# Designs tried in a protein design run: peptides against a protein of PDB entry 5JNO. Part 27

Target 1, 112 residues: chain A of PDB entry 5JNO
Amino acid sequence: MVAKFQPPPEYQLTAAELKQIVDQSLSGGDLACRLLVQLFPELFSDVDFSRGCSACGFAAKRKLESLHLQLIRNYVEVYYPSVKDTAVWQAECLPQLNDFFSRFWAQREMED

## One batch from the design tools (peptide; aimed at target 1 E17 Q24 Q38)

Design b1_p22_3_s1 (made by RFdiffusion4, then SolubleMPNN; from b1_p22_3, 13 letters changed)
Fold by OpenDDE base, seed 5:
Structure b1_p22_3_s1 (fold): chain B 112 residues (1-112), chain A 22 residues (1-22)
Amino acid sequence: as target 1 above (112 residues)
Amino acid sequence: PWTAEQIEQILQQIQELQQQWA
């Protein structure tokens, strides 16, 4: 048995942190948005994290990709099993994620 | 930031956790 994979500390969520996020969440869609912020802070910053991280080589982009959504969905499913249904995921979580992300950057454009 | 490889590994871990506790 191999050791449990652990991401870099700056991106790692502990069980306690995850539980805290769940406790603060009002719904599966709300949980999804909170997870988005915690798991992928680079999507909410103008800082080029890829420049500072030679190991990951990730190009910071202001876009939600399929892998981001997939990871978030899997965490949400633990506490909200209904999102296993694609129709529920598309009706309850995806619109909230997209709206939250779009509104954030729309506001940032006004500040820039 | 999360690489594709890191995300895939975490997804696998989540799947295992779901099997155990969900």
Scores: peptide ipSAE 0.104, ipTM 0.697, DockQ to the pose 0.032
OpenDDE base, seeds 1, 2, 3, 4: peptide ipSAE 0.080, 0.091, 0.082, 0.065; ipTM 0.653, 0.660, 0.660, 0.639

Design b1_p22_3_s2 (made by RFdiffusion4, then SolubleMPNN; from b1_p22_3, 13 letters changed)
Fold by OpenDDE base, seed 3:
Structure b1_p22_3_s2 (fold): chain B 112 residues (1-112), chain A 22 residues (1-22)
Amino acid sequence: as target 1 above (112 residues)
Amino acid sequence: PWTAEQIQAILEQIQQLQEQQA
């Protein structure tokens, strides 16, 4: 029999792990940023993902893609159901995510 | 680098977490 698929542990949060992040969060937007760091640490790395990847061969772009945002939103909805409303998601979470991510890389570029 | 199976598995896990919180 084929072994049951298990998703990568980096993206598989338990209820306890999610609650721990929530307890540290001040708002839905803050929670979103914390989830961004926890789920996708590779987005904050200078590692060239094109190296060793014969399938894609492309360097990782420094942007938040739809799948990243969707996964984050799904976790945020567990404790902040209001983000099911797209208007709320766009007003409360997306600006904070984009600001946090852009400021991170802006700081890195200024440091040399 | 995301397969359909990987995405589906993660979404199912999120759904289970939501059910546990309800």
Scores: peptide ipSAE 0.033, ipTM 0.598, DockQ to the pose 0.031
OpenDDE base, seeds 1, 2, 4, 5: peptide ipSAE 0.037, 0.022, 0.032, 0.030; ipTM 0.611, 0.596, 0.605, 0.605; seeds 1, 5 fail the geometry check

Design b1_p22_3_s3 (made by RFdiffusion4, then SolubleMPNN; from b1_p22_3, 13 letters changed)
Fold by OpenDDE base, seed 2:
Structure b1_p22_3_s3 (fold): chain B 112 residues (1-112), chain A 22 residues (1-22)
Amino acid sequence: as target 1 above (112 residues)
Amino acid sequence: MWTAEQIEQIFAQIQELQQQQA
């Protein structure tokens, strides 16, 4: 038997915390975006990690990785089981997440 | 750093778009 997915401790939400986010959400896509902000605030920071290491040439990439998306999906499906279907996930949640993330950084760039 | 106002603004935009598509 495959063990039920358990998020890493650093990304674990209590039932009450998740319920609070759900109560603020109007749809599965909206919930996904709210979870993105709550779980991964570091993706929305202005921290330039390349400043600290010129020798390694490290440049922080502003992108949503598969692990981020998988963690969000696992929480969303608790209240929206239909997103277990990949087609539903790709139609209802992924476009919202990508647009949200892109729009955030676009707006930040316009403030400069 | 990001502000709460910026986040809420984007949420509002998404919700408006979703309402238009419904």
Scores: peptide ipSAE 0.138, ipTM 0.737, DockQ to the pose 0.085
OpenDDE base, seeds 1, 3, 4, 5: peptide ipSAE 0.136, 0.130, 0.136, 0.130; ipTM 0.736, 0.730, 0.736, 0.729

Design b1_p22_3_s4 (made by RFdiffusion4, then SolubleMPNN; from b1_p22_3, 15 letters changed)
Fold by OpenDDE base, seed 2:
Structure b1_p22_3_s4 (fold): chain B 112 residues (1-112), chain A 22 residues (1-22)
Amino acid sequence: as target 1 above (112 residues)
Amino acid sequence: PWTAEQIQAILEQIEALKQQQA
């Protein structure tokens, strides 16, 4: 029997932690953005986190990949089952995620 | 960053959470 893989604690959300994020969220789209920050802080830093973890492989900087979005969507589905519908996901969550991420880096460029 | 294996492990945990919420 092989031991089940467990990701590092800094990336895992417990039920209680997820509930806390949900309680702080104003909508499904807002929840998605908060999850983006909590799950993938490396996307909001100038530090290349991939250099410190050989197992993580190369990660594109400042880019939301399909894998990121899939994980976020699955978390959102826990409290917003309607996002299982792709049309709902694309209307309520994806635009907010993209806008939030783009605005973040646009602001950072202005501060430099 | 997340590997495919890490993502799969988390997805399974999320699925378990979904079952608990149902």
Scores: peptide ipSAE 0.110, ipTM 0.675, DockQ to the pose 0.034
OpenDDE base, seeds 1, 3, 4, 5: peptide ipSAE 0.078, 0.034, 0.054, 0.045; ipTM 0.634, 0.577, 0.605, 0.594

Design b1_p22_4 (made by RFdiffusion4)
Pose (drawn by RFdiffusion4):
Structure b1_p22_4 (pose): chain A 97 residues (1-46, 62-112), chain P 22 residues (1-22)
Amino acid sequence: MVAKFQPPPEYQLTAAELKQIVDQSLSGGDLACRLLVQLFPELFSDRKLESLHLQLIRNYVEVYYPSVKDTAVWQAECLPQLNDFFSRFWAQREMED
Amino acid sequence: SITDERLDEIFTQADELTEEWD
């Protein structure tokens, strides 16, 4: 309806890059976590799993798991897994010391 | 549910893909 949306260049993946991540993904939630690692490594250094970041991941995930267009599917599968992956990463880091 | 092993594996595999892209 309104406009063409494109992510910033630093978060743009080629179709080939997206296909490769998907090929290694066990599920839509795993794909979502892999995409979080690839697209936003700055989120893991010294939370900001904020809405724009999550929507970008969802947009990529929907290319191969179109049922994720249903917000209930996104909330039931991908979103908890992303938040738990992120919480676990940071707790693991907190515990190193 | 996700585990630490699965978390590390995801990072390792992401690194391997990044090296191939470079």

Design b1_p22_4_s1 (made by RFdiffusion4, then SolubleMPNN; from b1_p22_4, 13 letters changed)
Fold by OpenDDE base, seed 2:
Structure b1_p22_4_s1 (fold): chain B 112 residues (1-112), chain A 22 residues (1-22)
Amino acid sequence: as target 1 above (112 residues)
Amino acid sequence: SWTDEQIQQIFEQVEQLRQQWA
């Protein structure tokens, strides 16, 4: 049988931690956004990982990748099983995640 | 849709919780 998806150890939340986040959430989409911040605070950091590398010109990218979304969905479905349906996930969670992430950086750009 | 203020409030609340778990 196909093994159930498990997050990497560094992204493992205890039941108590997850419950704490759920208690502050008003919906599945809201929960998804809160999980985004809790699991991946590095995506909201102003730290430039390419600072000091003038030779290579490498620039760190800030985007929500498939792994980020899968990890979040794994936790959301614990309390909102309906997101197992891809159509529900795409209607209720993805738009809020993308908007939340985009608006965060848009705000930072205005303040910069 | 969420306002910028609502988003900021969520970030602050989540950060407070994160500090407790660190």
Scores: peptide ipSAE 0.071, ipTM 0.692, DockQ to the pose 0.806
OpenDDE base, seeds 1, 3, 4, 5: peptide ipSAE 0.064, 0.043, 0.040, 0.041; ipTM 0.686, 0.656, 0.652, 0.656; seed 3 fails the geometry check

Design b1_p22_4_s2 (made by RFdiffusion4, then SolubleMPNN; from b1_p22_4, 14 letters changed)
Fold by OpenDDE base, seed 5:
Structure b1_p22_4_s2 (fold): chain B 112 residues (1-112), chain A 22 residues (1-22)
Amino acid sequence: as target 1 above (112 residues)
Amino acid sequence: SLTDEQIEAILASVRELQAQWA
């Protein structure tokens, strides 16, 4: 039996919240992108955290980490079990996530 | 692959969230 992945409490969605996102989604990849926005709004923030903490010197990076992707996949597979297959995840969801995320920041750069 | 319309819909959601932060 495969052990289920349990997301941290701060990233936990209720069934109703997840259903709402699903209802707005047209595909697994679309759902993945919507989950990206809902779960990790900080990845789309204009806030420069490097300026906020001179002591730690932390610079926020605009990239999707493995943890982000795993959390998204965890929810996507609820309605699209096929993404449990890594090949399907890499073909249907991951490229769309990367494309969406890249296009977001590309658009923001053009507006600046 | 996502259509432009789908992307815009998601981006609109992002903007709505950011508006709540402001």
Scores: peptide ipSAE 0.274, ipTM 0.831, DockQ to the pose 0.309
OpenDDE base, seeds 1, 2, 3, 4: peptide ipSAE 0.270, 0.269, 0.075, 0.256; ipTM 0.832, 0.828, 0.672, 0.823

Design b1_p22_4_s3 (made by RFdiffusion4, then SolubleMPNN; from b1_p22_4, 15 letters changed)
Fold by OpenDDE base, seed 5:
Structure b1_p22_4_s3 (fold): chain B 112 residues (1-112), chain A 22 residues (1-22)
Amino acid sequence: as target 1 above (112 residues)
Amino acid sequence: AWTDEQIEQILATVRELQQQWA
């Protein structure tokens, strides 16, 4: 058995915080999208975070990386254990995450 | 598929949560 994943401190949600997000969620996919914004607000910012740190080599990208998705999945799994099944995760959460994220930036590009 | 309104509602809700638990 693989040890349970422990999220980095900067992405740690308390039980109460997670509960509030869940209470506002209508589905696992909806929860995933809300977690995306809650955990990674930098992905929705116009601020160039790369400018603030040239030494670390960090580049802000409008892209969902594997770590983002894994962290979200870990939290979604707490209330929707079915997402432990990769097929369920790929059918219910991933498409909604990608759609939500892409549509957000598509809209922002039109407004700017 | 998410509508623009749904995206705005989710963002607003999350922002409120961030403020509450900041």
Scores: peptide ipSAE 0.057, ipTM 0.669, DockQ to the pose 0.847
OpenDDE base, seeds 1, 2, 3, 4: peptide ipSAE 0.027, 0.037, 0.031, 0.055; ipTM 0.633, 0.578, 0.570, 0.667

Design b1_p22_4_s4 (made by RFdiffusion4, then SolubleMPNN; from b1_p22_4, 12 letters changed)
Fold by OpenDDE base, seed 1:
Structure b1_p22_4_s4 (fold): chain B 112 residues (1-112), chain A 22 residues (1-22)
Amino acid sequence: as target 1 above (112 residues)
Amino acid sequence: SLTDEQIQEILEKVKELQEQWA
């Protein structure tokens, strides 16, 4: 039997980090974007993560995967219970996450 | 602003949600 997946410690916020993010947030979507930056700085890195593994041939991808979204939603829905509704999550949080993430890399591409 | 207790409660709830992962 395979062990149940649990988020790694590096994807867990401290009390101080959570308090700061919540205090700075103006909405559920805003909170989601701030969580994205805090939890997953690797998604905003220019570092080639494939450089360290010649054996596996891994290539780093800049994509918001289900794992990232679910972890963010776990925090958001506790503070904003309305996000438990998938329709609200898709209307209030996902568009802002996608917009923020895409704009970040679009700007970096232009400045490169 | 949230109190320290409220923050800890949120963290605990998040952990409970994460324990439900398959």
Scores: peptide ipSAE 0.577, ipTM 0.918, DockQ to the pose 0.035
OpenDDE base, seeds 2, 3, 4, 5: peptide ipSAE 0.575, 0.569, 0.576, 0.573; ipTM 0.917, 0.912, 0.917, 0.916

Design b1_p22_5 (made by RFdiffusion4)
Pose (drawn by RFdiffusion4):
Structure b1_p22_5 (pose): chain A 97 residues (1-46, 62-112), chain P 22 residues (1-22)
Amino acid sequence: MVAKFQPPPEYQLTAAELKQIVDQSLSGGDLACRLLVQLFPELFSDRKLESLHLQLIRNYVEVYYPSVKDTAVWQAECLPQLNDFFSRFWAQREMED
Amino acid sequence: ARDEEIDLLLTEMKAGKEFIQP
């Protein structure tokens, strides 16, 4: 309807790059976590799993798991897995010391 | 299954696995 949306260049993946990540993914939720690592490594250094970031991941995930266009599927599968992956990463870091 | 996938991915991150190859 309204406009062409493209992510910033630093978050743009080629179709080849996207296909490779998918090939290694066990599920839609795993894909979502791998995309979080690839696209946003700055989120893991010294939360900001904010809406624009999550939507970008969802957009990529939908290319190969189109049922994720259903918000209930996104919320049932991918979103809990992303938040738990992120929580676990940071707790693991907290506990190192 | 979700917990196992998350643990696997955190292990791979620690091992420095590259998801994209040239």

Design b1_p22_5_s1 (made by RFdiffusion4, then SolubleMPNN; from b1_p22_5, 11 letters changed)
Fold by OpenDDE base, seed 2:
Parts: sequence; structure tokens; C-alpha cells
Structure b1_p22_5_s1 (fold): chain B 112 residues (1-112), chain A 22 residues (1-22)
Amino acid sequence: as target 1 above (112 residues)
Amino acid sequence: SSQAEIDRLLEELKEGKQYIKP
């Protein structure tokens, strides 16, 4: 039996907070991108957090890791249970997350 | 700014989609 995933306290949203994000969303993929922004603002920061961590490189902050994706998926599932199916998650949410994140940093690179 | 870019991208994402019920 797989235990229910519980997000760390810093990534816990109340029902009201989640609903506010959902109300702004038109699809599961849209919701996923909005959750990405709300839960992990550090991924969009120009600040180099790796200065004090030898295990973290400059490029590390510009990657969506499995933990990020799992946390987002958990919240999306609350309103879009179909994403429990991996095929649905990979077709409807994951491409939009990757495209959104890539477009953000591509634009930032052009402005440098 | 970073926030302005995020807002732009989110708006583009939303505008390109229709509402999909859960």
C-alpha cells in the first residue's frame, strides 16, 4: 500500500488558497503552471542560491525536479482526478509545465 | 521584470485554452 503523500509544511496550501488558484485556471495544465509559480517562486529568481552550496550549480535552479512535479501533481489531482493516470498527466500537464518554464528562462536569456 | 514575464506567460496560457471541467 502506498501512503498518501504529505507535502512539507512550506508547500502546504489551505483549501481556500488552492481554490483561489483553481478559480484562475481554465484547465489542469493551466492550474499546474499557476501552482508552479505559487509553490516555487525561487525557481524564477535571478538570485544565485548555489553560492553557499557546492552540491548546487548555477543551472540547478533552472530545473524542474521530480519533487516539484510530484507536489504540483498532488494538488492538481484534487480538482482533476484524471491526472492520477500517468498518461493523462504526461499529455495534459507535464508539457505545459515544461513549456512554461522553458519560455520563461528563454525570455530572460534574451534580456541579458 | 520576472513577475511581469510570469504574468504575461500565464495570460497567454489562459487565453489559448478553453475551460475544461474536472
Scores: peptide ipSAE 0.505, ipTM 0.850, DockQ to the pose 0.131
OpenDDE base, seeds 1, 3, 4, 5: peptide ipSAE 0.503, 0.498, 0.504, 0.504; ipTM 0.850, 0.846, 0.849, 0.850

Design b1_p22_5_s2 (made by RFdiffusion4, then SolubleMPNN; from b1_p22_5, 9 letters changed)
Fold by OpenDDE base, seed 1:
Structure b1_p22_5_s2 (fold): chain B 112 residues (1-112), chain A 22 residues (1-22)
Amino acid sequence: as target 1 above (112 residues)
Amino acid sequence: SAAEEIDRLLAELEAGKKFILP
């Protein structure tokens, strides 16, 4: 028996919040990228949150972790059930997420 | 800025859509 994924409290979206993002989205991949921005703004921050605390260690802020992806997928599934199929997720959403995130940081690095 | 870049990328994403997930 596999337990249902439960997002951490800080990443819980209400039905109204999710619907608002969905209404702004053109597709599941679009929704995924919008969820990325909305749920994890810290991943787009130039600020090193761990620099001031040696005990906290250096956190990799420029990568998408499995938790991020799983959470996004779970929300996308609410309105795009087809992404329950891993092949659909990997074809329609995951590449767009990766490209979006990669392009962001590539551009930011060029501006440094 | 970071915000401007995000907006640009989202716009490009929307413009590049060739298939809408059912």
Scores: peptide ipSAE 0.557, ipTM 0.883, DockQ to the pose 0.124
OpenDDE base, seeds 2, 3, 4, 5: peptide ipSAE 0.559, 0.555, 0.555, 0.552; ipTM 0.884, 0.882, 0.883, 0.878; seeds 2, 5 fail the geometry check

Design b1_p22_5_s3 (made by RFdiffusion4, then SolubleMPNN; from b1_p22_5, 10 letters changed)
Fold by OpenDDE base, seed 5:
Structure b1_p22_5_s3 (fold): chain B 112 residues (1-112), chain A 22 residues (1-22)
Amino acid sequence: as target 1 above (112 residues)
Amino acid sequence: SAQEEIDRLLQELKEGKKYILP
């Protein structure tokens, strides 16, 4: 049996914290994007380097990595268990995450 | 600001994706 996934301490959410985000969300994709913002604010920062990594340049912080997606999915599953199905995750949440993230940076680049 | 942009995008997302993934 595969071991249960454990988020790093810095990305741990209590049930209450997660519930607050859920209460603001109207869908799994919405929840996913809100989790993205809450868990990884550094991805939306104009700083030159990613959190705690001098090797992670500016371009790297503008990408959603597998760890980001995995963490978000785990929390989304709590309230939307259907995303345990990879097809559902890829159809409903993943496109929203990518679109949200890309739109953010596209707009920021135009304004800078 | 970054936060203002996030808020706008989240609002748009919320309005466009209501009550999916039961």
Scores: peptide ipSAE 0.554, ipTM 0.870, DockQ to the pose 0.128
OpenDDE base, seeds 1, 2, 3, 4: peptide ipSAE 0.552, 0.553, 0.553, 0.550; ipTM 0.870, 0.870, 0.870, 0.869

Design b1_p22_5_s4 (made by RFdiffusion4, then SolubleMPNN; from b1_p22_5, 11 letters changed)
Fold by OpenDDE base, seed 2:
Structure b1_p22_5_s4 (fold): chain B 112 residues (1-112), chain A 22 residues (1-22)
Amino acid sequence: as target 1 above (112 residues)
Amino acid sequence: SMQAEIDRLLQELKEGKQLILP
């Protein structure tokens, strides 16, 4: 048996908080990206603090980990049950998440 | 700013991809 996935307390959203994000979203992929920003603001932290430090995990901050994706998917499923299908998740949400995140850092690199 | 860039990208995503999943 696989236990039901539950977010850690620091990543728990109330129904009202999630609804607010959903109301701002026009698609499952859009919702996924907004959840990324809300749940993991540390992934968007200024490059200057980590730049030049080989041990600070700067490189890790520029990629989405499996835990991040799983947490986001868990919330997206509440309003878009179809993403329980991995094929749907990979076609509709995951590419948008990766594109959004990549575009953010590409822009930040241009400004540095 | 960082926040401004995030907002911009979210807006672009919202406008460009209005696919409602079943």
Scores: peptide ipSAE 0.449, ipTM 0.842, DockQ to the pose 0.128
OpenDDE base, seeds 1, 3, 4, 5: peptide ipSAE 0.448, 0.445, 0.444, 0.447; ipTM 0.837, 0.834, 0.836, 0.840

Design b1_p22_6 (made by RFdiffusion4)
Pose (drawn by RFdiffusion4):
Structure b1_p22_6 (pose): chain A 97 residues (1-46, 62-112), chain P 22 residues (1-22)
Amino acid sequence: MVAKFQPPPEYQLTAAELKQIVDQSLSGGDLACRLLVQLFPELFSDRKLESLHLQLIRNYVEVYYPSVKDTAVWQAECLPQLNDFFSRFWAQREMED
Amino acid sequence: PLRTIDPELLAFLEEYSAEKAA
């Protein structure tokens, strides 16, 4: 309806790059976590799993799991897995010391 | 090619994904 949305260049993946991540993914939730690592490594250095970031991941995930267009599927499968992955990463880091 | 990512972060992801697959 309104406009063409494109992510910033630093978060743009080629179709080939997206296909490769998907090929390694076990599920839509795993794909979502792999995309979080690839797209936003700055989120893992010294939370900001904010809406724009999550929507970008969802947009990529939907290319191969179109049922994720249903917000209930996104909330049931991908979103809890992303938040738990992120929480576990940071707790693991907290505990190193 | 994919972006270079920290090995420890990738290892954590693989361990986490294995737990979810089980």

Design b1_p22_6_s1 (made by RFdiffusion4, then SolubleMPNN; from b1_p22_6, 8 letters changed)
Fold by OpenDDE base, seed 2:
Structure b1_p22_6_s1 (fold): chain B 112 residues (1-112), chain A 22 residues (1-22)
Amino acid sequence: as target 1 above (112 residues)
Amino acid sequence: MLREVDPKLLEFLEQYLAEQAA
């Protein structure tokens, strides 16, 4: 028996909040992108967390990590249980997430 | 309540999703 996923408080959505996002979504991939924006706005920020810390050499990376994707998938599964199938997730949601994210930063770089 | 999303980001999101739906 696998314990139910419990996201960190920072990424918790109530049923009502999730429903609001779902109501705006036309598909699982659509929902995934909306969740990306809602859950991780920091990934779209120009803020450089390394600023002011020359010693640590930390540089914020513009990357979708496994944790981000897993959290999104967990919420998408609530309304689109088919994404529990990895093949479906990789065909319907993951490509759109990656494409959306990459296009965002590509456009931003062109404007700079 | 959902957190407010940056208007420019939201605009980009909606534009992208509209293109995908077309």
Scores: peptide ipSAE 0.734, ipTM 0.959, DockQ to the pose 0.869
OpenDDE base, seeds 1, 3, 4, 5: peptide ipSAE 0.734, 0.734, 0.730, 0.731; ipTM 0.958, 0.958, 0.958, 0.959

Design b1_p22_6_s2 (made by RFdiffusion4, then SolubleMPNN; from b1_p22_6, 9 letters changed)
Fold by OpenDDE base, seed 4:
Structure b1_p22_6_s2 (fold): chain B 112 residues (1-112), chain A 22 residues (1-22)
Amino acid sequence: as target 1 above (112 residues)
Amino acid sequence: SLRAVDPRLLEFLDQYLAEQAA
């Protein structure tokens, strides 16, 4: 048996909070992007989380990790059950998530 | 309640999603 992933408290949404985001969404991909921003605003921050600690060797990466994607998918699945199918997830949500995230940082890099 | 998000990020999000919907 594998234990179900339990999101950290800061990434736990109530039904009401999730519905609030869903009400603004037009599709599963739309919802996914909104969840990305709402759950992980730190991924869009210029703050270097490792700058204050050179000894620990930690370097914050600006990328969508499997854990981020899994959490987003879990919430999207509530209102778009079809994303339980990996093919649907990879066609409808994942491309938009990657494209949105990529465009954000591409634009920021051009402005720097 | 939902965490506060940078208004600039929200603007970027809305712009992106509007383009996708068009």
Scores: peptide ipSAE 0.720, ipTM 0.955, DockQ to the pose 0.782
OpenDDE base, seeds 1, 2, 3, 5: peptide ipSAE 0.719, 0.720, 0.718, 0.720; ipTM 0.955, 0.955, 0.954, 0.955

Design b1_p22_6_s3 (made by RFdiffusion4, then SolubleMPNN; from b1_p22_6, 6 letters changed)
Fold by OpenDDE base, seed 5:
Structure b1_p22_6_s3 (fold): chain B 112 residues (1-112), chain A 22 residues (1-22)
Amino acid sequence: as target 1 above (112 residues)
Amino acid sequence: SLRELDPELLAFLDEYLAEQAA
């Protein structure tokens, strides 16, 4: 048996929760964006997370990191197995994720 | 259950995805 990825507890979705998101989705890219918002709402927050940890000096960056993308891809694969193919992931999901995320902050920066 | 999302974020999401589907 192939070992399955176990996401951190804060990013775990039950089958029912995932299905609820899937039912709202029209495509793998659609699902990916919905998962991005559900799993990582903090990436869309104006809150400065660096204030929370003076000891580590960590500053939250407004970017999608490999861990974020990997977690999203793992869930998308449940209903869209084709994204296991990297070419499909890069064509159907990754561009939409990046586009959605960049447009969000571009708009927020214009309003600010 | 799914976490509660910021209404403004949800609105942006829905708008974006509607545009992509068109």
Scores: peptide ipSAE 0.738, ipTM 0.961, DockQ to the pose 0.831
OpenDDE base, seeds 1, 2, 3, 4: peptide ipSAE 0.737, 0.737, 0.732, 0.737; ipTM 0.961, 0.961, 0.961, 0.961

Design b1_p22_6_s4 (made by RFdiffusion4, then SolubleMPNN; from b1_p22_6, 7 letters changed)
Fold by OpenDDE base, seed 5:
Structure b1_p22_6_s4 (fold): chain B 112 residues (1-112), chain A 22 residues (1-22)
Amino acid sequence: as target 1 above (112 residues)
Amino acid sequence: ALRAVDPKLLAFLDEYLAEQAA
């Protein structure tokens, strides 16, 4: 029914590692936010990755991209299979992810 | 293995999630 997603090695979590995060979570949205932090801590860093690669000219973006969201959703659905439904994902997880991420950077902006 | 996370970020996360749960 649903094709199994294989995350890149750097974003591969074992069952035990995922369980650790789940044990701290109270809901699918909670779990999603925790996964965001655990999988992509670089999204919350002031490090300018563009300066590190003159060859590719890559510029880091402070936004949640589709790949980030897909990876998070794939792990969330292991314990909250209801998020396989797009409507549930968009109601329970996506708003919290976006809100959490935006609030983080909004706060950082105020501190500068 | 789980990636290292800044303690300040973790604190922000916990505060946010606590507010959402209330």
Scores: peptide ipSAE 0.728, ipTM 0.957, DockQ to the pose 0.762
OpenDDE base, seeds 1, 2, 3, 4: peptide ipSAE 0.724, 0.726, 0.721, 0.723; ipTM 0.956, 0.957, 0.956, 0.957

Design b1_p22_7 (made by RFdiffusion4)
Pose (drawn by RFdiffusion4):
Structure b1_p22_7 (pose): chain A 97 residues (1-46, 62-112), chain P 22 residues (1-22)
Amino acid sequence: MVAKFQPPPEYQLTAAELKQIVDQSLSGGDLACRLLVQLFPELFSDRKLESLHLQLIRNYVEVYYPSVKDTAVWQAECLPQLNDFFSRFWAQREMED
Amino acid sequence: SAEELQEEIFEWAEEFNEERAE
Protein backbone atom coordinates (compact mmCIF):
# COMPACT_ATOMS: atom_id res chain seq x y z
CA MET A 1 0.00 0.00 0.00
CA VAL A 2 2.35 2.72 1.30
CA ALA A 3 6.07 2.39 0.30
CA LYS A 4 9.00 0.23 -0.64
CA PHE A 5 10.88 -0.79 2.42
CA GLN A 6 14.49 -1.81 2.13
CA PRO A 7 16.88 -2.42 5.05
CA PRO A 8 20.11 -0.44 5.34
CA PRO A 9 22.87 -1.74 3.03
CA GLU A 10 24.76 -3.29 5.90
CA TYR A 11 21.74 -5.52 6.66
CA GLN A 12 20.85 -6.32 3.08
CA LEU A 13 21.35 -9.90 2.07
CA THR A 14 21.41 -11.19 -1.49
CA ALA A 15 18.99 -13.95 -2.48
CA ALA A 16 22.03 -16.20 -2.77
CA GLU A 17 23.17 -15.30 0.77
CA LEU A 18 19.67 -15.88 2.13
CA LYS A 19 19.37 -19.26 0.34
CA GLN A 20 22.66 -20.44 1.80
CA ILE A 21 21.63 -19.63 5.41
CA VAL A 22 18.32 -21.38 4.83
CA ASP A 23 20.03 -24.46 3.49
CA GLN A 24 21.88 -24.81 6.77
CA SER A 25 18.82 -24.06 8.89
CA LEU A 26 17.08 -26.88 10.76
CA SER A 27 13.86 -24.95 11.30
CA GLY A 28 12.28 -21.51 11.13
CA GLY A 29 13.57 -20.76 14.60
CA ASP A 30 17.09 -21.87 13.78
CA LEU A 31 16.97 -19.75 10.63
CA ALA A 32 15.94 -16.85 12.78
CA CYS A 33 18.90 -17.37 15.15
CA ARG A 34 21.37 -17.74 12.24
CA LEU A 35 20.01 -14.55 10.73
CA LEU A 36 20.48 -12.77 14.10
CA VAL A 37 24.14 -13.82 14.11
CA GLN A 38 24.73 -12.85 10.46
CA LEU A 39 22.85 -9.57 10.42
CA PHE A 40 23.61 -8.21 13.90
CA PRO A 41 26.97 -9.30 15.25
CA GLU A 42 27.27 -5.93 17.04
CA LEU A 43 24.49 -7.22 19.41
CA PHE A 44 26.95 -9.85 20.67
CA SER A 45 29.88 -7.60 21.62
CA ASP A 46 30.59 -5.14 24.45
CA ARG A 47 18.70 -6.36 25.37
CA LYS A 48 18.69 -4.42 22.04
CA LEU A 49 16.76 -7.26 20.44
CA GLU A 50 14.46 -4.44 19.67
CA SER A 51 11.44 -4.32 17.35
CA LEU A 52 13.13 -3.09 14.11
CA HIS A 53 15.80 -5.78 14.41
CA LEU A 54 13.28 -8.57 15.03
CA GLN A 55 11.03 -7.41 12.16
CA LEU A 56 13.95 -7.45 9.75
CA ILE A 57 14.72 -11.02 10.77
CA ARG A 58 11.04 -11.97 10.45
CA ASN A 59 10.92 -10.46 6.93
CA TYR A 60 13.78 -12.70 5.83
CA VAL A 61 12.37 -15.75 7.58
CA GLU A 62 9.00 -15.26 5.81
CA VAL A 63 10.61 -15.66 2.37
CA TYR A 64 11.02 -19.39 3.10
CA TYR A 65 8.51 -19.97 5.97
CA PRO A 66 5.50 -17.98 4.82
CA SER A 67 3.37 -19.21 7.70
CA VAL A 68 5.53 -16.82 9.83
CA LYS A 69 3.35 -14.03 8.30
CA ASP A 70 0.87 -15.24 10.97
CA THR A 71 1.98 -13.40 14.13
CA ALA A 72 0.93 -16.43 16.24
CA VAL A 73 3.43 -18.62 14.30
CA TRP A 74 6.13 -15.99 14.73
CA GLN A 75 5.40 -15.83 18.47
CA ALA A 76 5.08 -19.61 18.90
CA GLU A 77 8.21 -20.69 16.98
CA CYS A 78 10.72 -18.05 16.09
CA LEU A 79 10.44 -15.33 18.73
CA PRO A 80 10.94 -17.54 21.84
CA GLN A 81 13.82 -19.26 20.15
CA LEU A 82 15.54 -15.95 19.28
CA ASN A 83 15.12 -14.64 22.87
CA ASP A 84 16.31 -17.89 24.45
CA PHE A 85 19.31 -18.03 22.03
CA PHE A 86 20.20 -14.46 22.96
CA SER A 87 19.70 -15.03 26.73
CA ARG A 88 21.81 -18.17 26.60
CA PHE A 89 24.61 -16.45 24.67
CA TRP A 90 24.81 -13.69 27.26
CA ALA A 91 24.61 -15.97 30.27
CA GLN A 92 27.36 -18.09 28.79
CA ARG A 93 29.47 -14.95 28.43
CA GLU A 94 28.63 -13.89 32.01
CA MET A 95 29.74 -17.13 33.38
CA GLU A 96 33.14 -17.24 31.50
CA ASP A 97 34.41 -15.11 34.40
CA SER P 1 21.87 -29.74 22.78
CA ALA P 2 20.79 -26.08 22.31
CA GLU P 3 24.32 -25.03 23.39
CA GLU P 4 25.98 -27.27 20.84
CA LEU P 5 23.68 -26.02 18.16
CA GLN P 6 24.53 -22.41 19.08
CA GLU P 7 28.27 -23.19 18.69
CA GLU P 8 27.59 -24.71 15.29
CA ILE P 9 25.66 -21.60 14.24
CA PHE P 10 28.61 -19.32 15.12
CA GLU P 11 31.15 -21.62 13.48
CA TRP P 12 29.15 -21.88 10.33
CA ALA P 13 28.63 -18.05 10.22
CA GLU P 14 32.39 -17.59 10.53
CA GLU P 15 33.12 -20.02 7.67
CA PHE P 16 30.33 -18.43 5.52
CA ASN P 17 31.85 -14.94 6.00
CA GLU P 18 35.31 -16.15 5.12
CA GLU P 19 34.04 -17.84 1.89
CA ARG P 20 32.02 -14.69 0.97
CA ALA P 21 35.10 -12.48 1.45
CA GLU P 22 36.97 -14.52 -1.23

